# Peptides against a protein of PDB entry 2AZE: the designs that were tried, part 7

Target 1, 148 residues: chain A of PDB entry 2AZE
Amino acid sequence: AQECQNLEVERQRRLERIKQKQSQLQELILQQIAFKNLVQRNRHAEQQASRPPPPNSVIHLPFIIVNTSKKTVIDCSISNDKFEYLFNFDNTFEIHDDIEVLKRMGMACGLESGSCSAEDLKMARSLVPKALEPYVTEMAQGTVGGVF
Target 2, 101 residues: chain B of PDB entry 2AZE
Amino acid sequence: GRLEGLTQDLRQLQESEQQLDHLMNICTTQLRLLSEDTDSQRLAYVTCQDLRSIADPAEQMVMVIKAPPETQLQAVDSSENFQISLKSKQGPIDVFLCPEE

## One batch from the design tools (peptide; made by RFdiffusion4, then SolubleMPNN)

Design b1_p8_5_s3 (from b1_p8_5, 4 letters changed)
Fold by OpenDDE base, seed 2:
Structure b1_p8_5_s3 (fold): chain B 148 residues (1-148), chain C 101 residues (1-101), chain A 8 residues (1-8)
Amino acid sequence: as target 1 above (148 residues)
Amino acid sequence: as target 2 above (101 residues)
Amino acid sequence: MKRLVLSR
């Protein structure tokens, strides 16, 4: 009985670990798709324009976005060497990492929310190695979570 | 019996985790390849137009932060305090404002 | 420290 109990505890531990890894894998897949899709978009755009965009018109990854109402008063303190920043807002703000920005741009093809069109799913599949395509399909269907 | 069943479950879970690890390795490898590809990194950018699609500078102030790796970020967003603190150990932090459309 | 106040 005690042996079975010990194994059940271990089973639960492993299940939780697998669950965590599944979440990590999904995020990694989304990152991969988003990055590749972004690169593809920009490559095409530059080809059409026959030149890269002006340097000051683009922001290269990685980055973080902070947004707040334009009415928000921001008190910003910056060290001389720019190693330290302190922002005080008089109202709420939002922080978004670059991956979240890419997702909102549609670079992850709606896979993050399981809202892929047929075209989106086709694009998503084309941006990952063959071994990951089944998992992408499961993500699109919202069926991820089962034991392999 | 129960013991045999649990033993089998653990074995199956181990196999499942191994498959999962394999897929994760594939993903991390692809991401590394992207990071090592100069052309990909050159093309890994967003525009101000992209940012406006996320938060319109006509209504929102959009700030872009580029910080070195391992930069500490502390954020408090409550009714009593709204604050962001950044502290870098590896280099200067750059902050940009997205212009209005 | 350089202090900036941003308001719109």
Scores: peptide ipSAE 0.112, ipTM 0.906, DockQ to the pose 0.047
Fold by OpenDDE base, seed 5:
Structure b1_p8_5_s3 (fold): chain B 148 residues (1-148), chain C 101 residues (1-101), chain A 8 residues (1-8)
Amino acid sequence: as target 1 above (148 residues)
Amino acid sequence: as target 2 above (101 residues)
Amino acid sequence: MKRLVLSR
């Protein structure tokens, strides 16, 4: 009886660890898809334009975004060496990392929310190694969470 | 029996975790390949148009921050204080404002 | 430090 109880505790521990790894894997897959899709998009665009965009017209990863109302007043203090910044807002703001931006751009093909069309899913699958395709399919269907 | 069942469950969970680890290794390898590819890094960018597409440019201001690795970011967003603090150790921080047009 | 007021 005591042995069974110990094993049940271990079982629960492993289940929780697996759940965490599933979440990590999903995020990694989304990052891979988003990055590859972004690169592909830009490569195609530059080929069509026959030149790269002006350097000051693009933001290379990594970056973060801060957005707020246009009416918000932002007071910024900058050190002379630009190593330190202090922003004071008179209203609320939002912070987003580059991955979140890519997701909102649709670079993850809607896989992040399980809202993939058939075409989106096809694109997503094409941007991962073959071994990951089944998992991508499961993510799109919202069926991730079971034991493999 | 119960003991045998639990033992079998643990073995199955171990196999499942190993499968997850394998998939994660594949994925992390792909990400490393992307990070090591100079052409991919050159093409890993967004435009102000992209940023406008995800935020209402008529109502929202969009500020871009390029910070070196290990930069400390502290944000306070409360009813009485709205503040962002950035402290870099490895180089200067760049801040850009995306125009409306 | 230099102070800047940012507005769109």
Scores: peptide ipSAE 0.099, ipTM 0.907, DockQ to the pose 0.045; fails the geometry check
Fold by OpenDDE base, seed 4:
Structure b1_p8_5_s3 (fold): chain B 148 residues (1-148), chain C 101 residues (1-101), chain A 8 residues (1-8)
Amino acid sequence: as target 1 above (148 residues)
Amino acid sequence: as target 2 above (101 residues)
Amino acid sequence: MKRLVLSR
């Protein structure tokens, strides 16, 4: 009947929404782990050095990076107030946000790729609230995807 | 019957989604706490060494862009045009070059 | 790191 058809449509809609939220949750977890891990690393490093790093030697989040071959010629125009920038490259470039940088640094403990060692997984779990630990475990195992 | 089964499925999916929403709220809360904590903000940084580990300036030039929130970024990466345009409405944009050494 | 000095 039409009623059943309507419910089937709704069911599919909800399934898709859940799938999207699962992806979003995983990303949020990775961000949390990465940020906390970064902060922890830097805290320990500063304690060992007994001083903070020089101000001009670090880049605070948020940021983005642009990388290209060192052979790439870049023409840059900047407004006087530095509100506008225009970069022209003679070759391809890459743009990465800070989260991706942190992931590549290993700050997400390899959880993003399911490449967690036992120690990595331990670290990852320690950086999330207790309620999220099971999900972190599932992410590490690659078993996320089912409906609760 | 079919109707009853579908109805039950929808209820189960609703419960699942509620669980996800709860977990997401936990995550967003944690992230907000990090952003609001002065010490965390101070310690949320990367070094040139970190950046070199991702893209070695010996082979890749690495620029770091610090831009205010809601800065517009337009990028074109094609055989005909390679361009990045930045436009801020909330303040100046800072661009840094990661040194090779 | 060094700030890039560019002109328009």
Scores: peptide ipSAE 0.087, ipTM 0.906, DockQ to the pose 0.042
Fold by OpenDDE base, seed 1:
Structure b1_p8_5_s3 (fold): chain B 148 residues (1-148), chain C 101 residues (1-101), chain A 8 residues (1-8)
Amino acid sequence: as target 1 above (148 residues)
Amino acid sequence: as target 2 above (101 residues)
Amino acid sequence: MKRLVLSR
């Protein structure tokens, strides 16, 4: 019946919206874990060294990374006020945001790929509020995707 | 019947979405607290050693870009053109190279 | 705009 068809369309719409929000929540959780883990690591390191690192030896968030072959030739045009940059490469390049860098550093505890050791999972859980712990567990097990 | 089943499904999906929204609000609040905490922001940094661990400068050139919010980034990566364009509206852009070990 | 060749 037409009425049932309309409701089925609405059902599918809601399912898709929920799926999108699930993806967004997972990314937010990974960001939270990565940031807190990074801060914790650096705090510990500075305490052990009894001083912060030299200012020019670190890169504060936010940032973007561009990497390419060491053999790649890069031409750069810069405006006088440094508001505009134009880079020309003679070969392919990669762009990574700071969050992706943190993930590759292991700051998200392998949760992004569902590859967590027992210690990694313990760390991940400790870096989120209690209400989010069940979701972290589901991410680690690769069981996220169901409807609440 | 079919109609009753669909109606029930929609109610359950609404409840599920509300629960999801609640979790997202909690997470967003945590991220906001991190952004507002001065000490956390001071400690939110990576080192050249960190960058070498993910992209070895022995093989890869690693360039770091620090740009103000709302900076426009346009990238073209094709066989005929390899280009990155940056346009800032709020301030100057800084570019750094990660040295080799 | 000033054109530069980036060094490594």
Scores: peptide ipSAE 0.089, ipTM 0.905, DockQ to the pose 0.043; fails the geometry check

Design b1_p8_5_s4 (from b1_p8_5, 4 letters changed)
Fold by OpenDDE base, seed 4:
Structure b1_p8_5_s4 (fold): chain B 148 residues (1-148), chain C 101 residues (1-101), chain A 8 residues (1-8)
Amino acid sequence: as target 1 above (148 residues)
Amino acid sequence: as target 2 above (101 residues)
Amino acid sequence: MKHLVLSR
């Protein structure tokens, strides 16, 4: 009886761990799709323009963005070596990492929200190794969660 | 019996987790390949137009922060204090504003 | 250390 109880506890522990890994895997897939899609977009754009963009006109990953109302006053203190920054705002702000930016740009093909068109899903599948395609499909369908 | 059933369940869960681990390894490998590919890194960029599309500087001020790895970022966003602190250990931090147009 | 106030 005690042995069974111990195994039940272990079972629950493993189920929870699997759930966490599923979430992590989904995020990794989204990152992969977003990055590859971004690279593909830019490659195509540069080919069409027959030149790369000016160096100072683009922002290479990684980066963080901070957005706030244009009315927000920001007091910025910068060390001489630029190793330290301190920003004081008089109102609320938002911070977004590059991955979130890419998602909002549609680079993850709407897979993050289950808003994939047929073309979006096709693109998403094309940007992952074959072994991941079934999982991408499950993500698009919202059927991820079962133990396989 | 109950014991046998639980034992079997644990074996199945182990197999499932191993499958997940494998898929995760594939993903991380792909991401590493991107990070190691010079051409991919060259093309891994967004434009100010991209940023305007998700946060229009006409309404929102958008700052871009490029910081070296392991830079510490601390943010306080409360009714009484709105602050961001950045501290780099590996190099200078670059901050600039995204233009409105 | 530089101190800058940003406002639009």
Scores: peptide ipSAE 0.230, ipTM 0.908, DockQ to the pose 0.046
Fold by OpenDDE base, seed 2:
Structure b1_p8_5_s4 (fold): chain B 148 residues (1-148), chain C 101 residues (1-101), chain A 8 residues (1-8)
Amino acid sequence: as target 1 above (148 residues)
Amino acid sequence: as target 2 above (101 residues)
Amino acid sequence: MKHLVLSR
């Protein structure tokens, strides 16, 4: 009885760990797809233009963005060496990392929300190693979470 | 019966986790390869137009922050306080405003 | 330290 109880505790522990890893894997896959898709897009664009974009017109990863109403007043204090910043807003703001930006740009092919068209899914699959394709398919179907 | 069942479950979970770890290793390897590929890194950029597509500067102010690794970011967003603090130990932080056009 | 006020 006690042994069974111990094993049940361990079982639950392992299930939770697996669940966490599944979430991590999904995020990693999304990052990979988004990044590769971005690179592909830009490569194609530069080829079409026969030149890279102006250096001051692009923002290389990694980055984060902060957005707020244009009416928001921002007080910004910056150290002389620019190592320290303090922003005070008079209204709410949003913070997004580069991955979230890429997702909103559609670079993850809608896989993050399970909203992939057939074309999107095809693209997503093409941007991952073959071993990950089944998982991408499951993500698109919203069926991730089972024990495999 | 019950003990054997639980033992079998644990074995199956171990196998599942091993498979999961394998997939994660594949994925992290791909990400490392991308980070090491100079051409990929050169092409890993967004434009202000991209940012406008997700947050229109006509209505929103969009601030871009380029910070060194391990930069500390603290944010408070409440009715009482709206604040972002950035502290870098590895280099200067760069901040840009995306133009409306 | 620089102090800036940003608004639009």
Scores: peptide ipSAE 0.232, ipTM 0.908, DockQ to the pose 0.047
Fold by OpenDDE base, seed 5:
Structure b1_p8_5_s4 (fold): chain B 148 residues (1-148), chain C 101 residues (1-101), chain A 8 residues (1-8)
Amino acid sequence: as target 1 above (148 residues)
Amino acid sequence: as target 2 above (101 residues)
Amino acid sequence: MKHLVLSR
């Protein structure tokens, strides 16, 4: 009886660890898709334009964005060496990392949410190694979470 | 019996975790390859137009922060205090506004 | 420290 109880505790621990790894894998897949899709988009755009965009017109990863109302007043204090910044806002703000931006741009093909069209899914599958394609399909269907 | 069932479950879970680890290794390898590819990194950018597409430029101000690795970011967003602090150890921090167009 | 006020 005690042995069974110990094994049940271990079982639960392993299940939780698997769940965590599933979440990590999903995020990694989304990052891979988003990055590759972004690179592909920009490569195609530059080829059509026959030149790269002006250096000051693009923001290379990594970056962070802060958005707030246009009416928000921001007081910024900057150290002389620019190693330290302090922003004071008179209203609420939002912070987003580059990955979130890419997702909102559709670079992850809507796979991050429950909205992935057949064409989006096709694109997503094409941007990952073959071994990951089944998992991408499961993500699109919302069936991730079972035992492999 | 119960013991045999639990033992079998643990074996199955081990196999499942191994499969996950394998897939994660594949994915991590792909991301590393992207990071090591100079051309890919050159093309890993967004535009202000991209940012405007995901944020209403008529209503929102978008500020971009380019900070070196290991930069500390602390944010306070409460009814009484709205603050962001940045502290870098490896180099200067660049901040700019995405123009409204 | 340099102070900048940002608004649109």
Scores: peptide ipSAE 0.218, ipTM 0.908, DockQ to the pose 0.045
Fold by OpenDDE base, seed 1:
Structure b1_p8_5_s4 (fold): chain B 148 residues (1-148), chain C 101 residues (1-101), chain A 8 residues (1-8)
Amino acid sequence: as target 1 above (148 residues)
Amino acid sequence: as target 2 above (101 residues)
Amino acid sequence: MKHLVLSR
């Protein structure tokens, strides 16, 4: 009885570890798709324009953004060497990393929500190695979570 | 019996985890290749138009932060205090506002 | 430290 109980505890531990790794893999896949899709978009745009955009008109990864109401007043203290910043807001704010920005731009093809068109799924599959395609399909169907 | 069933489950879970690890290794390799490709990194950018598409400056102020790796970010968002603290160890931090138009 | 006030 005790032996079975110990094995059941171990089983649960392994299931939870697998679940965590599944989440990590999904995020990595989304990052890969988003980055490659972004690069392709920009490459095409630059080719059509026959030149790169002005350097001050683009924001290279990595970055984060902070958004707040346009009515929000921000007090900012900056060290002389610009190594330290302190922002005080008079209202709530939101912070988003570059990956989240790319997702909201549609660079992950809607795969992040498990809701993408056939064309989006085709694009997503084309941006990953063959070995990852089945997992992309599962993400699109919302069926990820089972044990292999 | 129960013991045999659990033993089999654990073996199957081990195999599943190994397969998962393999897929993760493939994925991390792809991400590494992207980070090492100079052309890809040159093209890894968004525009102010992109940011406006997800956070319209007509309604929202959008502040962009470019910080070196290992920069510490602390944020407090409460009814009594709204604060962001940034501390870099590897270089200066750059902050700018996205234009409205 | 430099102090700035930002608003739209």
Scores: peptide ipSAE 0.237, ipTM 0.908, DockQ to the pose 0.046

Design b1_p8_6_s1 (from b1_p8_6, 5 letters changed)
Fold by OpenDDE base, seed 5:
Structure b1_p8_6_s1 (fold): chain B 148 residues (1-148), chain C 101 residues (1-101), chain A 8 residues (1-8)
Amino acid sequence: as target 1 above (148 residues)
Amino acid sequence: as target 2 above (101 residues)
Amino acid sequence: VKSEVRTL
């Protein structure tokens, strides 16, 4: 019946929306874990050193990373007020945001790739509110959305 | 029947979405709290050592860009053109190099 | 890269 067809269309629409929200939630969880883990690491490090690092030796979030071969020639043009930059490369480059950097640093405990050890998973769970722990577990197992 | 099944599916999906919204709200709240905590933001940094673990400066030049919010970034990475353009409306852009040593 | 870029 036409009614059933309409409901099936709506069902598919809702499934797609849920899928999108799942992806968004996973990213938010990863960000939370990464940020808290980073802060925790640095707090401990500064306590051990009994002082913060020199200001020019650290990069506070947010930031962007650009990397290329050391052999790549880079021309840089900068406006007088430093509001505009233009970089020209003679070869390929890579751009990474700060979240990606944190993930590669292991700040997300390998949860981003589902490669969590038991210890990593324990750490990840400890960095989120209790209500989010079950979802973190599902992310580690790769079973998110399995209820559908 | 088919109609009853679909109706039930939609109700279940609604409950699932509501649960997701709830979890997302919790997570968003946590992130907001982090952003509002000055001590946390002070400690939200990476070092050159961290960057070396991502891209070895012995092989790769690592450049850091600190740009104000809403800065426009245009990147072209093709055989014909390799370019990055930055335009800020809210302040100066800072660029740093990660030393090899 | 030009000297305008600061080193960390």
Scores: peptide ipSAE 0.105, ipTM 0.908, DockQ to the pose 0.039
Fold by OpenDDE base, seed 3:
Formats: sequence, C-alpha cells, structure tokens
Structure b1_p8_6_s1 (fold): chain B 148 residues (1-148), chain C 101 residues (1-101), chain A 8 residues (1-8)
Amino acid sequence: as target 1 above (148 residues)
Amino acid sequence: as target 2 above (101 residues)
Amino acid sequence: VKSEVRTL
C-alpha cells in the first residue's frame, strides 16, 4: 500500500541521518580526547621542567600544516598587510589540519583506527564523561553502527 | 501487520536519534568548556618535536600556518599546478617554519 | 620560502 511505501521511505531517511550523526559523534569524541590528552601531556611536561616552554617554540591551536620535500622550490607572495598569501610549488605538497596532527601524534589514543591497547583505551575512557564511555568502548572494538 | 511494524520501527529510530543527540550535546559542551578555559587554551599547543614526529624535517619542509577564522583557503595539487592561496578578512596570517630545515 | 616567514 502507498502508506507503507511512504513509511519505508521515511525509515530509510532516518537510518541515513542516524548514520551521519554517528560519524559526527565519533569525530567529536576523538577531538575531545585529543584536546584533553594534549593539555594533560603539556601540563605534566611543564611541571617537570618547572617552567613553560619559550613562547616562540610552540604552536597554539588552531593551525594547519603544509609539508613538502625539502627539494621542492616554494615561491611565496605576501600582501603588505599580510592578509593575503600565495604559495607556488614546483612539486606536490600535503596539507593537514591540527586535529589530524593530534591524531598522528597519538593524542586520540589510536581510537580513530580502532587500534587501542588496553592502556590506550583506559586513557581514552578517562578523558570523557561517564555517559560517553560505552561509546568509546564500541569505537575501540569497531562495533559502532548498531541502533540504540 | 506491515504498517504496524513500520510504525514501531520509526518510533524506535526516533528514540535512538534522540540518544545520539544527547551524546552529541555532551561532547559539544565539553569542547566549549575547553575553549573557554584559559589554562587549557594556554596548554593547547604542539612543539617542534611533535611536528618532527609527523614529518621529519630532515626530509620534509614543514610549514605552519595560523590564520584567523573564516580565512579562505584554495589549494591545487595537480601535475601542472601546485598552489596554495590564502585570503583573510579578519587579520594578518602568520606563517612559521619548523627548524632543522 | 621568503624571509618574511620566520622560524620557530
């Protein structure tokens, strides 16, 4: 019947929306873990060193990274007010945002790839509110995708 | 019947989505708290050592770009064109190089 | 890269 067909279309639409929200939630969890882990690491390091690092030796979030071969020739044009930049390369380059950098640093505890050790998983769980711990566990196991 | 089954499925999916929304709100709140905490923002940094672990400056040039919000970024990486264009409307753009280059 | 870019 037409009524059943309409509901089936709606069902599929809702399933797709839920899938999208699951992906968004996972990314938010990874960001939270990465940020908190980074802050915790730096706090501990500064305590051990008994001082903060030199101001110009660190890069505060947010930022992006561009990397290329050291052999790559780069021409940089900058406006007088530094509002506009143009980089021309003679070879390929890579761009990474700060979140990707944190993930590669291990700040997300390997949760992004579901490759957490027992210690990594323990750390990840400790950096989220209690309500999110079950979801972190599912992410580590690669079992996210079920309906609540 | 079929209609009743579909109706029940939709109700269950609605409940599931509400649970997801709740968890997402928790995450958003936590991230907002981090952004509003002065000490956390002071400690939200990476070092040159961190960058070396991502891309070795012995082999790679590592450039850091700090741009104001809403900065336009255009990148082309093809066999005939390798270009990055940045345009800010909210302030100057800062660019840094990782040492050992 | 031109001299306008500083090193950390």
Scores: peptide ipSAE 0.094, ipTM 0.907, DockQ to the pose 0.039
Fold by OpenDDE base, seed 4:
Structure b1_p8_6_s1 (fold): chain B 148 residues (1-148), chain C 101 residues (1-101), chain A 8 residues (1-8)
Amino acid sequence: as target 1 above (148 residues)
Amino acid sequence: as target 2 above (101 residues)
Amino acid sequence: VKSEVRTL
């Protein structure tokens, strides 16, 4: 009886760990798709333009975005060496990492929300190794973890 | 029996976790390859147009922060204080504004 | 915004 109880505790622990890893894997897949899709888009765009964009017209990853109302007053203090920044706002702001930006740009093909068209899903699958394609399909269908 | 059933469940869960670990390793490998590829990194950028699609500069001020790894970011967003503090250890921090169109 | 912040 005690042995069974111990195994039940272990079972629950493993289930939770698996759930966490599923979430991590999904995020990794989305990152991979988003990055590769971004690179592919830009490569194509540069080829069409026959030149890269001006160096100061683009922001390379990694980065973060801070946005707030244009009415928000921002005070910025910067150290001489630019190692330290202090921003004071008089109203709320939002912070987004580059991955979130890419997702909102559609670089993850809507896979993050299960809003994939047939074309989106095709693109998503094309940007991952073959071994990951079944999982991408499951993500698109919302069936990940159904066996557990 | 009950013991045998639980033992079987644990074995099945172990197999499932091993599969997840394998897939995660594939993903991390792919991401690492992207990081190591100079051409990919050169092409890993967003434009002002991209940023406008996220937050319209006509209504929102959009600030881009490029900070070295291990930069400390502290943010307070409350009615009493709205503040972002950045402290870099590895180099200067660059801040840019997305121009309004 | 401070003048130290550059516009893209």
Scores: peptide ipSAE 0.099, ipTM 0.907, DockQ to the pose 0.039
Fold by OpenDDE base, seed 1:
Structure b1_p8_6_s1 (fold): chain B 148 residues (1-148), chain C 101 residues (1-101), chain A 8 residues (1-8)
Amino acid sequence: as target 1 above (148 residues)
Amino acid sequence: as target 2 above (101 residues)
Amino acid sequence: VKSEVRTL
């Protein structure tokens, strides 16, 4: 009985580890799709314009975004030759990383929420190696979580 | 029996985890290739229009922060304290604003 | 301080 109990504990431990890795893989896939989709979009746009955008009009990855109400008062302290910043706000703010920005732009094709059209899913599949396509399909269907 | 079933389950879970690790290796390899490709990095950017689609400057102030790797970020967002602290060890931090504020 | 930040 004790031996079986020990194995049951180990089984649960492994299931939890697999679940964590599944979440990590899903995030990595979303990052890959979003990044490749962004690059593809910009390449097409620059080809149509026959030139790159003005240098100071774009933000290259990586970056983070901070947004707050236009009425929010912000005090900023900068020291150590811009090595250290301190921002004080008089109201709430939001912070978003670049990946979240790309997701909200639709660069992950709605795969992050399982809200993919047929065209979105086709695009998502085209941006990953063949070995990852089944997992992309499962993400779109919301069927990820099983043991394979 | 129960012991045999559990033993078989553990073997199957090990095989499943190995397959999962393989897929993760494929994915991380793709991400590394993207990070090493100069043309991809040149094209890896967002525009002001993109940022407006997420947070309209008519309603929100949008600030962009570019910081070197390993930069420490601490944020406090409470009723009595609203603060962001940034500390870099590998170079200066750059901050930008979206236009049309 | 907004005056110390570059606008895109």
Scores: peptide ipSAE 0.105, ipTM 0.906, DockQ to the pose 0.039

